# Peptides against a protein of PDB entry 7Z53: the designs that were tried, part 3

Target 1, 150 residues: chain A of PDB entry 7Z53
Amino acid sequence: PRIKNQADCIPFFRSCPACPGSNITIRNQINALTSFVDASMVYGSEEPLARNLRNMSNQLGLLAVNQRFQDNGRALLPFDNLHDDPCLLTNRSARIPCFLAGDTRSSEMPELTSMHTLLLREHNRLATELKSLNPRWDGERLYQEARKIV

## One batch from the design tools (peptide; aimed at target 1 M56 S57 A64 F79)

Design b1_p9_1_s4 (made by RFdiffusion4, then SolubleMPNN; from b1_p9_1, 3 letters changed)
Fold by OpenDDE base, seed 3:
Structure b1_p9_1_s4 (fold): chain B 150 residues (1-150), chain A 9 residues (1-9)
Amino acid sequence: as target 1 above (150 residues)
Amino acid sequence: PPDNAAQHL
């Protein structure tokens, strides 16, 4: 590569191209995300990721929150567990891992991080309210109903 | 790069 200093590089992988059915000369990426408005950036498009984004320690239907940091008592996104964490590489002194969200880009753009954080908080608020209104609902139902509202 | 937020939110 032209850049010799790779110690602080953000790993970025180009997505595979989609094969267009028509004579389209524009390179489109394969879309592996859900194709409808479902807040997949918050909940994830893949089941393993979706499960990792949930708080599975209780039956409250909550999304997982950061266990190390809070914003004046408010939830933050949980950290991811990446082998080669690009967030740790970009600023070694900060020692802050990338956030885990439904969108892998959550830590690349502060605006996206903030949106994920807000929607995380809103989901958990909704799930909490739904539990209050429906005490007999289990965590799965609470999660799904809150997800539908977000 | 532009995101597809309009499709997912």
Scores: peptide ipSAE 0.018, ipTM 0.396, DockQ to the pose 0.031
OpenDDE base, seeds 1, 2, 4, 5: peptide ipSAE 0.013, 0.014, 0.006, 0.006; ipTM 0.404, 0.452, 0.335, 0.351

Design b1_p9_2 (made by RFdiffusion4)
Pose (drawn by RFdiffusion4):
Structure b1_p9_2 (pose): chain A 150 residues (1-150), chain P 9 residues (1-9); non-standard residues A16 CSO
Amino acid sequence: as target 1 above (150 residues)
Amino acid sequence: NPDLSNSHT
């Protein structure tokens, strides 16, 4: 009903196999995230990304927030610096990149981005309250405790 | 990542 040219096709990349190039093993695929319901979409599933998501400027246990833009004085997710950045293409003049989050699909829909941004703010709210209660806690403890709650 | 510079300084 839409593509009248049969020489055309819809693009598709096979998933990456767990055992590349093997003739012995039955091909299987890979999960890049923790299977647990653990808010890995906020905090990341690999150690470097997790660090990049954290605010390292102080001992407050915060996740990083966007430094150029706010939503009426509230935090937005930080930008990611991707090579193939699809978000810039949606509006050339706006020049607004994709967001950095615990998962790489946070910008797929604004509705989805809103839920990520909400959980970012909630983490920082909890870490702030926990600092008021327990001034002796360092940045790592505040981070872990808020992460545990979220 | 420039957007993280202040958060990491």

Design b1_p9_2_s1 (made by RFdiffusion4, then SolubleMPNN; from b1_p9_2, 4 letters changed)
Fold by OpenDDE base, seed 5:
Structure b1_p9_2_s1 (fold): chain B 150 residues (1-150), chain A 9 residues (1-9)
Amino acid sequence: as target 1 above (150 residues)
Amino acid sequence: NPDLAANHS
């Protein structure tokens, strides 16, 4: 069956099954994913948030990184600037604010924090490589192209 | 995902 009108449908994707020509019990799956990782929440779905997640101090198309801490020389997520920061309240001794990310839950779930951190590093790596390959690209072009690759 | 190794024009 083919669904032609998807106006009332919720998008759901599944790998396409592939049956071998022989009577083999193993069913192969064709990868239907367009991207290895969904990084939509890394960049932010809203334009104001997306801008706040970017490094606007240069034209390198980079995402903002933590200005206080690094992980053995590697980038960490930037801190948010919340008036009533819940992360500061959960552990008053640590004095660590919430991270700024496309998902507000980035500071609540260690797995999400880790993934956002990795994708942040990957984006900045890609943007840096793209700058080397295309020196005339501005920050917006570098950011968008790196975002597409991620 | 697109290939990073290629230069874009």
Scores: peptide ipSAE 0.015, ipTM 0.448, DockQ to the pose 0.034
OpenDDE base, seeds 1, 2, 3, 4: peptide ipSAE 0.012, 0.013, 0.012, 0.010; ipTM 0.461, 0.445, 0.478, 0.295

Design b1_p9_2_s2 (made by RFdiffusion4, then SolubleMPNN; from b1_p9_2, 3 letters changed)
Fold by OpenDDE base, seed 2:
Structure b1_p9_2_s2 (fold): chain B 150 residues (1-150), chain A 9 residues (1-9)
Amino acid sequence: as target 1 above (150 residues)
Amino acid sequence: NPDLEASHS
């Protein structure tokens, strides 16, 4: 039976299925961003944070990426610069600071870290493609247009 | 990714 009172529903959406191999009985989620979502937690809801999450060294409209580490050549979230970095305090010997993201919980929850990383990569991919399609667009335009698509 | 909102909620 369908729930009649939609006000009590949480608007979850299901992604398209992916059927790998010959086993068509297994329904997997697609590994792609195909729909617009509220990515404010990735971009930052406040302007000062949003600016800090951007790569302002060029006019490519990119989000900032980690300058120390990569994941098999792919981008990781940049590190934050906190005075009392809780990530550094968690494991003093590791010396790995917290990630900088739109959500302060990004370093605390691996699922969020992964999602933010994926969306970071997707944004930068989109911005790169948009630059190719629109060479005259500046960094602000590229950033905003990519943000709209994500 | 439609799961983004669900992950943060």
Scores: peptide ipSAE 0.016, ipTM 0.511, DockQ to the pose 0.038
OpenDDE base, seeds 1, 3, 4, 5: peptide ipSAE 0.009, 0.016, 0.014, 0.020; ipTM 0.492, 0.494, 0.467, 0.521; seed 5 fails the geometry check

Design b1_p9_2_s3 (made by RFdiffusion4, then SolubleMPNN; from b1_p9_2, 3 letters changed)
Fold by OpenDDE base, seed 5:
Structure b1_p9_2_s3 (fold): chain B 150 residues (1-150), chain A 9 residues (1-9)
Amino acid sequence: as target 1 above (150 residues)
Amino acid sequence: NPDLQASHS
């Protein structure tokens, strides 16, 4: 069954059952729309981190991207500003700092790096399209609306 | 990310 008010609910997810008849032994399952990845780890769960992950140089509602490198013209995660950057220590010859993301492990696991990068690109794509459709929206609204769609 | 971690389990 569908629950409208989830304010007092524990976020426990289950497939919705559907029984077409009283005498049918087979129980059908209804597919529920769920997020493939928790986007909260992309945007940062804490406000200071969330702000640092945003591009605050304009009112386009974009997430910050790497200012030094791109992947064939596509965005990469921005670098963090750590005093003792463990990524620099891991491979001194590469001189690649740790990435800044909602999950601090994004620089440690290629799976997280890839997923955060893809969702970063998707957010910025959505924000750009939303700006085109709604030219009067400010950066905050563009950011929030794009975040909701992701 | 718990979703990604769960996918590896």
Scores: peptide ipSAE 0.018, ipTM 0.465, DockQ to the pose 0.030
OpenDDE base, seeds 1, 2, 3, 4: peptide ipSAE 0.010, 0.012, 0.012, 0.012; ipTM 0.468, 0.493, 0.454, 0.402

Design b1_p9_2_s4 (made by RFdiffusion4, then SolubleMPNN; from b1_p9_2, 4 letters changed)
Fold by OpenDDE base, seed 5:
Structure b1_p9_2_s4 (fold): chain B 150 residues (1-150), chain A 9 residues (1-9)
Amino acid sequence: as target 1 above (150 residues)
Amino acid sequence: NPDLEANHS
């Protein structure tokens, strides 16, 4: 396991389609984490987009969050910087731009928006905990380790 | 793995 101190570990199960000979067993445990959502679209498949989705202002390995709005103190997806923002055109009175996410559909489908938001919060939560457990880890290490857990 | 939409379909 990646975390050496097993006393601080939470049981985790993840399916891996790239592993030869792997068996998929769904484990329903209240005190265990099971990955059931592909979070690849949360992080972006392209490196330039992936970098833009990260908080590069510090070495905490966090994903970028909205700088204008929060949901009862919780993070929201950051806004994109589109020249002709279709979200602004959809509702000119609201003046809310499109969200920046790995999936361009995130601003069009509330289901995707919600899922991306939740996974963003989960990533940042994990990165924060990993920083607490591993104070010497830099932002890249924290980001990558949190991404692997999500 | 399926995408986010497929996971929740």
Scores: peptide ipSAE 0.015, ipTM 0.448, DockQ to the pose 0.033
OpenDDE base, seeds 1, 2, 3, 4: peptide ipSAE 0.011, 0.013, 0.012, 0.014; ipTM 0.470, 0.481, 0.434, 0.438; seeds 2, 3 fail the geometry check

Design b1_p9_3 (made by RFdiffusion4)
Pose (drawn by RFdiffusion4):
Structure b1_p9_3 (pose): chain A 150 residues (1-150), chain P 9 residues (1-9); non-standard residues A16 CSO
Amino acid sequence: as target 1 above (150 residues)
Amino acid sequence: LYLTPAQLL
């Protein structure tokens, strides 16, 4: 009903196999995230990303927030610096990149981005309250405790 | 203490 040209096709990349190039093993695929319900969409599933998502400027246990833009004085997710950045293409003049989050599809829909941004703010809210209660806690403890709650 | 790439963009 839409593509009249049969020489055309819809693009598709096979998933990456767990055992590349093997004739012995039955091909299987890979999960890049922790299977647990653990808010890995907020905090990341690999150690470097997790560090990049954290605010390292102080001992407050915060996740990083966007430095150029706010939503009526509230935090937005930080930008990611991707090579193939699809978000810039949606509005050339706006020049607004994709967001950095615990998962790489946070910008797929603004509705989804709103949920990520919400959980970012909630973490920072909890870390702030926990600092008021337990001034002796360092940045790592505040981070872990808030992460545990979220 | 320092700034992450997330804070620099």

Design b1_p9_3_s1 (made by RFdiffusion4, then SolubleMPNN; from b1_p9_3 with P5E Q7E)
Fold by OpenDDE base, seed 3:
Structure b1_p9_3_s1 (fold): chain B 150 residues (1-150), chain A 9 residues (1-9)
Amino acid sequence: as target 1 above (150 residues)
Amino acid sequence: LYLTEAELL
């Protein structure tokens, strides 16, 4: 192997392949995303993930935010809860886990993390404004209407 | 929505 230190290797699993055809020799992974243009990178493509990304402690239709850190009072992405967290393994001294978003790549590079953060803030801004305009809407209505606008 | 995704991808 190219890397001599095998003790610090991060476990990695290859994506499941799509069903092969008669003369198909090219291996393609299964597509698990909902749509190309539905902001699934923010909200997730599956219901369990979508629920985990929401703030369910109130009826404000907000996305969950980081509970440990803020950026001058502005929200940051919540942390994920991974057994073998690659972010923790990458820098053991920092002890900062990976972020949780609709896209699993949210912690791959700062540029992408920033975009996820901005969209999180935009959703929560929209939900807050919609609550002000429609005080009788519940959290589900606020969340869905804000999601449509984003 | 469409504009934001274009920025991410």
Scores: peptide ipSAE 0.017, ipTM 0.529, DockQ to the pose 0.032
OpenDDE base, seeds 1, 2, 4, 5: peptide ipSAE 0.008, 0.012, 0.017, 0.009; ipTM 0.428, 0.500, 0.479, 0.463; seeds 1, 2, 4, 5 fail the geometry check

Design b1_p9_3_s2 (made by RFdiffusion4, then SolubleMPNN; from b1_p9_3, 3 letters changed)
Fold by OpenDDE base, seed 3:
Order: C-alpha cells, then sequence, then structure tokens
Structure b1_p9_3_s2 (fold): chain B 150 residues (1-150), chain A 9 residues (1-9)
C-alpha cells in the first residue's frame, strides 16, 4: 500500500542480492558480515566502523560509550551520526538519535538495544580487568583480548 | 561472558 503520510515512515533499505553460485532460485542477501561467531554485532564487521566503536582517547582498549546519557552511572551505547537518522525521524519530539553499534539494527527494538548495551559493558569490564592483570598492555592488546573473550 | 581472572588467562 502506498502510504502518503511519510512523516511517520522509517527509512528501510532492502539488502542487495547475493550472486548465486549455482542453480539457486532463492534470493539471498549479500553477506557483508564476518563469517564466524565473533560478536560482530558489538564490534562491527568493517574496520572503519570498528574504529568508530572504540574509545581512542586512551590506551585502555575500551569501546566508546554515550557521552550524553548514562544509566545510573552505567554506560549506554554511543549515538550514531546519520544524515537521515531514522530514530530522529520516527519520533521528532524525542530528538534521540540512533545508537551506534556493530549491528546497524541496534536501535530497532529495545530488546536488541539492551543486549548491545550489556555486551558493551561486558567488553569494557573485561578490558578493565585485563588492564589490571597486565598493566603493560596497550589499548590495542586490551581491546583485542577483551574482544576474544566476549 | 563473566569470567574470573583465572579464566581470562
Amino acid sequence: as target 1 above (150 residues)
Amino acid sequence: LSLSPAELL
């Protein structure tokens, strides 16, 4: 159905189809994610995104956290910086942008957002503990080791 | 997820 009221529309783009290698008639989406279980929903599957998800202001190997809001002192996901932010468009009065995570869907439902948040906190907890155990590790080592554990 | 320091090594 053609919805004329575009004010409440959530921008949604269909994934590109994958090229079938055989006589497959089923339309599969192209896979742009890492192919193994690596918590890519937290860390991202692409290097530019992965860097943007990290706290690069220190050598603690932490993921970036929200700079505007906290949950009783606990970290929240950082905000993304989207040109056409669907979260801002969905509720113009709230003026809350979408969260930034390894998974672009991080703001689509609270349940998913909460999982991303928990894993963010867990990574940072692990990185902090690893720093205590290994004071000479740099931020890259701490980040990678924590990432392996998550 | 929640690992002890011994499990982290």
Scores: peptide ipSAE 0.016, ipTM 0.429, DockQ to the pose 0.028
OpenDDE base, seeds 1, 2, 4, 5: peptide ipSAE 0.019, 0.018, 0.016, 0.026; ipTM 0.391, 0.440, 0.526, 0.499; seeds 1, 2, 4, 5 fail the geometry check

Design b1_p9_3_s3 (made by RFdiffusion4, then SolubleMPNN; from b1_p9_3, 5 letters changed)
Fold by OpenDDE base, seed 1:
Structure b1_p9_3_s3 (fold): chain B 150 residues (1-150), chain A 9 residues (1-9)
Amino acid sequence: as target 1 above (150 residues)
Amino acid sequence: MSLSEAELL
């Protein structure tokens, strides 16, 4: 595409192809998601992302939350730290980065953002309640048990 | 590089 104004462009990359063999006639995309219902949209499908989504500053088993903004005292999704953040590129005046979630599409539309935010809040609620019920549980157990419930 | 990172590159 011949877009002259690259300043207003959303960087869009084609999904990586799955290359199972040498004789590939049909291009299939790599499935980057887990194959079962595990709330991977909240927790990520990969361990590095899952770690980045966690609040590792304490042993409360919480997900990371936005440090700049809140919704009437309620948590919002943390911001991502992308090198070429499409949210920053498309709206340079607002200077609001894309949200970090288990699903990279969390910032594509408000409905997705709201659902991811809701589930993040629910996880943190559950982890908090589980800590109250089980004061001796460590942060890993709290996180995993909350994750199982979500 | 994570699969998530590969989709963003």
Scores: peptide ipSAE 0.000, ipTM 0.181, DockQ to the pose 0.052
OpenDDE base, seeds 2, 3, 4, 5: peptide ipSAE 0.000, 0.000, 0.000, 0.000; ipTM 0.277, 0.285, 0.295, 0.302

Design b1_p9_3_s4 (made by RFdiffusion4, then SolubleMPNN; from b1_p9_3, 3 letters changed)
Fold by OpenDDE base, seed 1:
Parts: structure tokens; C-alpha cells; sequence
Structure b1_p9_3_s4 (fold): chain B 150 residues (1-150), chain A 9 residues (1-9)
């Protein structure tokens, strides 16, 4: 890990810079997100992440949900699996890791987390309804159709 | 997405 002293530090990693061929002094970050409205904050912009966000244990087309906690029976975002988890490092006593979502900022503030959670629930609701309406659809079809609706 | 956003507004 880059941070050696973690006692009173907030572990924050600066975004990687875009390396332009021009001799400009303005630093810009690399954009790794999709540019169109596709709910990439929920589903991810890259296939490996997208797969990790899905529940692959069944053919219901669901997004993965938290396996440790629920909110009065409602789903919460799954936890990420970071070795140097900034959420764990920020509050050692809480022992709550960062959430995993399509947007890496999902644990930055409660407002954003709640929106991610809401859209997660909506996807799973839609997938469930689509399964009811189309029992022969497999998990991939359910996932994609729900994703399109969201 | 569009449906979900509409419900949030």
C-alpha cells in the first residue's frame, strides 16, 4: 500500500492522469466511464466489474446484494473486497468495508449510497417482475432487459 | 434508467 501511516489519515488515491501527447501543463484524469445514459453507476462501465455486480448464483438476472446486512428486509449494496479498503481504514472500530457499485464513489456519502441502493433495488424489482411475466427468460435476458428499463 | 429516474423526481 502507498500509505504507510494510517493512524490519522484518510486513504485517498488520486485519479490517474491522462497522458496527452501535447505539452500542456493542465492535468486531466482518465475517463473510464461510459458517455451515454446507461446507468453505469449501477451496472459498471466495464465487463469485469459488471459481472462482479451481478448475482451469478441463479438465473434470475439479479444484481448482487449485501450478504451481511439488510434494511428491514430490503437489499443493501454488496461489500467490495479491497485489500486497502478506505472505509475500513477511515473507521477502524466500525469494521464496515466500502460498498461495491458501478461507481467507485458509492460509499463516499450517504446520499449517494442511498441512490445506488435505490437503483439496485429497482433493478432487482424489475428483474423479478420480468421473470414473473416471462418465465422462460434466462438470467442474462432478465438482467439485460431490467438494465434497459432502469 | 429513464423509468427509474422519473420515479425519483
Amino acid sequence: as target 1 above (150 residues)
Amino acid sequence: LYLSEAELL
Scores: peptide ipSAE 0.021, ipTM 0.510, DockQ to the pose 0.030; fails the geometry check
OpenDDE base, seeds 2, 3, 4, 5: peptide ipSAE 0.020, 0.017, 0.019, 0.018; ipTM 0.554, 0.552, 0.558, 0.546; seeds 2, 3, 4, 5 fail the geometry check

Design b1_p9_4 (made by RFdiffusion4)
Pose (drawn by RFdiffusion4):
Structure b1_p9_4 (pose): chain A 150 residues (1-150), chain P 9 residues (1-9); non-standard residues A16 CSO
Amino acid sequence: as target 1 above (150 residues)
Amino acid sequence: PSDTALDQT
């Protein structure tokens, strides 16, 4: 009903196999995230990304926030620096990149981005309250406790 | 600078 040219096709990349190039093993696929319901969409599933998501400027246990833009004085997710950045293409003049989050599809829909941004703010809210209660806690403890709650 | 340069300083 839409593509009248049968020489055309819809693009598709096979998933990456767990055992590349093997004739012995039955091909299987890979999960890049923790299967647990653990808010890995907020905090990341790999150690470097997790660090990049954290605010390292102080001992407050915060996740990093966007430094150029706010939503009426509230935090937005930080930008990611991707090579193939699809978000810039949606509006050339706006030049607004994709967001950095615990998962790489946070910008797929603005509705989804709103949920990520919400959980970012909630973490920082909890870490702030926990600091008021337990001034002796360092940045790592505040981070872990808020993460545990979220 | 990155978007989070101040948060990484």

Design b1_p9_4_s1 (made by RFdiffusion4, then SolubleMPNN; from b1_p9_4, 3 letters changed)
Fold by OpenDDE base, seed 1:
Structure b1_p9_4_s1 (fold): chain B 150 residues (1-150), chain A 9 residues (1-9)
Amino acid sequence: as target 1 above (150 residues)
Amino acid sequence: PSDTAADHS
């Protein structure tokens, strides 16, 4: 569902989708995306947060992933550890805490949640590939190089 | 750099 009253919206634009050929199941973007969120939001703007977003259990330069849930084998954002977790307080039956991300709004807007999830996966993919190409790199190097590419 | 759109629509 989209917001009907666009007067209250921030003027960001995404290109229109299109169905190429006869395959209507494939959705493509006609034009390049003009509205964007800096990928740096995935990594956090402050060092304490940035460290919490990383997987520090190894030297693979990975971002932390959810330890309880996966999406058909694919990574999800890790949960935060808030004392007064608003996500838990709003829906006590779900028992799902807020996600941890560089942008605190990640749990508030599904779009940001999806975005951060995709970028998390991309970072970890890149870090994995970089490790394969550069076996001697430590976790810090892998993390920084993957961050630069994202 | 993998900037992504955050469309609220």
Scores: peptide ipSAE 0.019, ipTM 0.521, DockQ to the pose 0.033; fails the geometry check
OpenDDE base, seeds 2, 3, 4, 5: peptide ipSAE 0.013, 0.012, 0.014, 0.010; ipTM 0.478, 0.452, 0.449, 0.467; seeds 2, 3, 4, 5 fail the geometry check

Design b1_p9_4_s2 (made by RFdiffusion4, then SolubleMPNN; from b1_p9_4, 4 letters changed)
Fold by OpenDDE base, seed 4:
Order: sequence, then structure tokens, then C-alpha cells
Structure b1_p9_4_s2 (fold): chain B 150 residues (1-150), chain A 9 residues (1-9)
Amino acid sequence: as target 1 above (150 residues)
Amino acid sequence: PPDTAADHA
């Protein structure tokens, strides 16, 4: 092989195939996600980050939103609390920290920022709707159910 | 929502 050091290889695992139909000649991967949209990066894949992304001040199951800025009344991503915040260093006069999101690249790519913002808004919309439909659900239930739908 | 991935890198 051209590359002999296996440590230089990035491991990739092939997912299980979907059930093949009689007319399907192309191998499709099975979808193991519970939701139609893969929003794992919105919620954070690690528990400490996931908790930091939530609004824990109430039992509404909401994700945290920016406390300083809104977009015409619509939510924006919350700011992170980083030591040596690179966003603060890029423009010292603006004094705008990096966004906090499940993906660390959220402040680096406008496309990611937009998608995280949209899915944040959708989650909070769903959680609000679920609270209306299920008043007895606590914040954890609302958060998890909204997460499953997103 | 539409099937749009939240990872664009």
C-alpha cells in the first residue's frame, strides 16, 4: 500500500444496508436516525455541551438563546464563554464573542451559523407547541420530544 | 422541517 502507517489512516465504517427491493440495484444505507433531519450538531454530541446549549432556567425544554441580540424578534445563537475567544480577537472594537453551538465551527461558517439558528428556532417552536399540547410535561420531556422531531 | 443537514463543512 502507498500509505504504510495505519495511524495516518482515517477509519471509515460502512453502515448496514437498507432492505433491498427487487428493483434496487444501488446499495443504500439504513437510516438509523429517529428524526428526518440530522440535527445532532445542533444539540451537541457530548452531554456537558448539550446541557450548556439548553435553557435551564425554566421547565420549557428550550434551547438557550442570545441574551443580548435578536433578529427582528427572532432568536439568535447564544454567545459562548471562551477564554481567549477568537471572535473577540478578530475585531476588538466590535466586542462580539463567538456563538455557542453543537458544532464548534458555528462562528466560522455563515452557512453553519444560519442552519444552527434556524434549527434552534424550530426546536424552541416545537417545544413551545408541545408544552401547549402537553401541559404536564416537564422541561426534560419537552426537550427530548422536540429533539426527536427536529 | 426539510431534510437539511446542519453540517456544511
Scores: peptide ipSAE 0.014, ipTM 0.487, DockQ to the pose 0.032
OpenDDE base, seeds 1, 2, 3, 5: peptide ipSAE 0.009, 0.007, 0.009, 0.008; ipTM 0.529, 0.461, 0.495, 0.486

Design b1_p9_4_s3 (made by RFdiffusion4, then SolubleMPNN; from b1_p9_4, 5 letters changed)
Fold by OpenDDE base, seed 1:
Structure b1_p9_4_s3 (fold): chain B 150 residues (1-150), chain A 9 residues (1-9)
Amino acid sequence: as target 1 above (150 residues)
Amino acid sequence: PDDIAADHA
């Protein structure tokens, strides 16, 4: 049945069926990516936050990365600097602060942490590529252009 | 935005 109140709905997409053979009764699906992450969650919707998420130490247009940890050489989200850091308080022995991201939920939900991490890496990859293609672009230009592509 | 996964809460 149709739901009239669309405000109560979370949108989902059904993949198109793919039946390679006419005699196949098993319903296969076409591989597709319908889910996306709003770039605002990565870059921050407020200017102060957006600036804090950037690497301002150079003119490479990069997002800030974790300075303490890497994932086998791959970048991780930078840590936040909260006065009452809930991540530090939940596990005092671990001494791992919350991650800094455009979405405050990034440290609360591992799925968001992963997505933000991937998009961080993608942005920095794009910025690096753009720098190689346009050596005279400054950090602001590189950051903005990479942000547009992400 | 990038097509990786859906945001959820």
Scores: peptide ipSAE 0.016, ipTM 0.553, DockQ to the pose 0.038
OpenDDE base, seeds 2, 3, 4, 5: peptide ipSAE 0.014, 0.008, 0.009, 0.008; ipTM 0.512, 0.503, 0.528, 0.445; seeds 2, 5 fail the geometry check

Design b1_p9_4_s4 (made by RFdiffusion4, then SolubleMPNN; from b1_p9_4, 5 letters changed)
Fold by OpenDDE base, seed 3:
Structure b1_p9_4_s4 (fold): chain B 150 residues (1-150), chain A 9 residues (1-9)
Amino acid sequence: as target 1 above (150 residues)
Amino acid sequence: LPDTAADHA
């Protein structure tokens, strides 16, 4: 029988399958990420997402941070703006949307969220330090150099 | 998730 209660459904989408090899009994996902170790979980693998993850309001090369909440003065991940936000649907009373990160799973577990948060803070720390060491670097240079270090 | 450690290694 079909589930009639749609109010408490959690949206779940199945990834597209990769081309099957000789073993057609195993369903593997298409890899849409960058193919090298580049901290794409922090910065994103696609340019539009990468731009949305950056603080473009200044020339400090920073990643965007949450504008509503802080952790004792420390940065938190920015919120995403999803049409059907699974985080909002999971706990309607909390009214907290999913976080925005290079990895779409950033809000799946607190442990993963914490790691994303730490890496966000580390990037911004590095960018700030690089600005101090190289005052003439613009935001793009600071962002790219910090990204290389992370 | 099982791949979390690998992603942040």
Scores: peptide ipSAE 0.028, ipTM 0.657, DockQ to the pose 0.029
OpenDDE base, seeds 1, 2, 4, 5: peptide ipSAE 0.035, 0.027, 0.022, 0.014; ipTM 0.684, 0.656, 0.620, 0.590; seeds 1, 2 fail the geometry check

Design b1_p9_5 (made by RFdiffusion4)
Pose (drawn by RFdiffusion4):
Structure b1_p9_5 (pose): chain A 150 residues (1-150), chain P 9 residues (1-9); non-standard residues A16 CSO
Amino acid sequence: as target 1 above (150 residues)
Amino acid sequence: PSDTADQQS
């Protein structure tokens, strides 16, 4: 009904195999995230990304927030610096990149981005309250406690 | 600078 040219096709990349190039093993695929319901979409599933998502400027246990833009004085997710950045293409003049989050598809829909941004703010809210209650806690403890709650 | 350069320092 839409593509009249049968020489055309819809693009598709096979998933990455767990055992590349093998003739012995039955091909299986890979999960890049923790299977647990643990908010890995906020905090990341790999150690370097997790650090990059954290605010390292102080001992407050915060996740990083966008430094150029706010939503009526509230935090937005930070930008990611991707090589193949699809978000810039949606509006050339706006020059607004994809967001950095615990998962790489946070920008797929603005509706989805809103849920990520909401959980970012909630973490920082909890970390702030926990600091008021327990001034002796360092940045790592505040981070872990808020993460546990989220 | 990166988007979170101040927060990474």

Design b1_p9_5_s1 (made by RFdiffusion4, then SolubleMPNN; from b1_p9_5, 3 letters changed)
Fold by OpenDDE base, seed 3:
Structure b1_p9_5_s1 (fold): chain B 150 residues (1-150), chain A 9 residues (1-9)
Amino acid sequence: as target 1 above (150 residues)
Amino acid sequence: PDDTAAQHS
């Protein structure tokens, strides 16, 4: 992504190709994280969905996170509230509903789920850093600026 | 489906 305002740039590293062995899967994922990502898949291309993907309870410009589960303290995608949730119907014993994401297929493809989770965390990290740098920015500004960076 | 591409300026 192109960042015009360099005054608000935050130095960070997405990935480094310094993994041991010949694990092709890990290498491919690293390359994907350093590539351009379709923002519509992360943030939603439809306005109602985009709003539902945001944390609107504060002015921090964050994306919504799962309220039931975390990954060792790290955020997971929020659950959707689908009537006749197909994820619940697939494995009733697991009792895990579909995730809410910009791409409705995220719950169907673990690869997409993982990518969206990482980008969710990165967005929220960026928004948090932008808030510290610009304390007077409201949630909308923080969200939009972080979205441009991701 | 892949939602990533080569980095562009």
Scores: peptide ipSAE 0.008, ipTM 0.409, DockQ to the pose 0.032
OpenDDE base, seeds 1, 2, 4, 5: peptide ipSAE 0.010, 0.012, 0.011, 0.010; ipTM 0.461, 0.454, 0.436, 0.452; seeds 1, 2, 4, 5 fail the geometry check

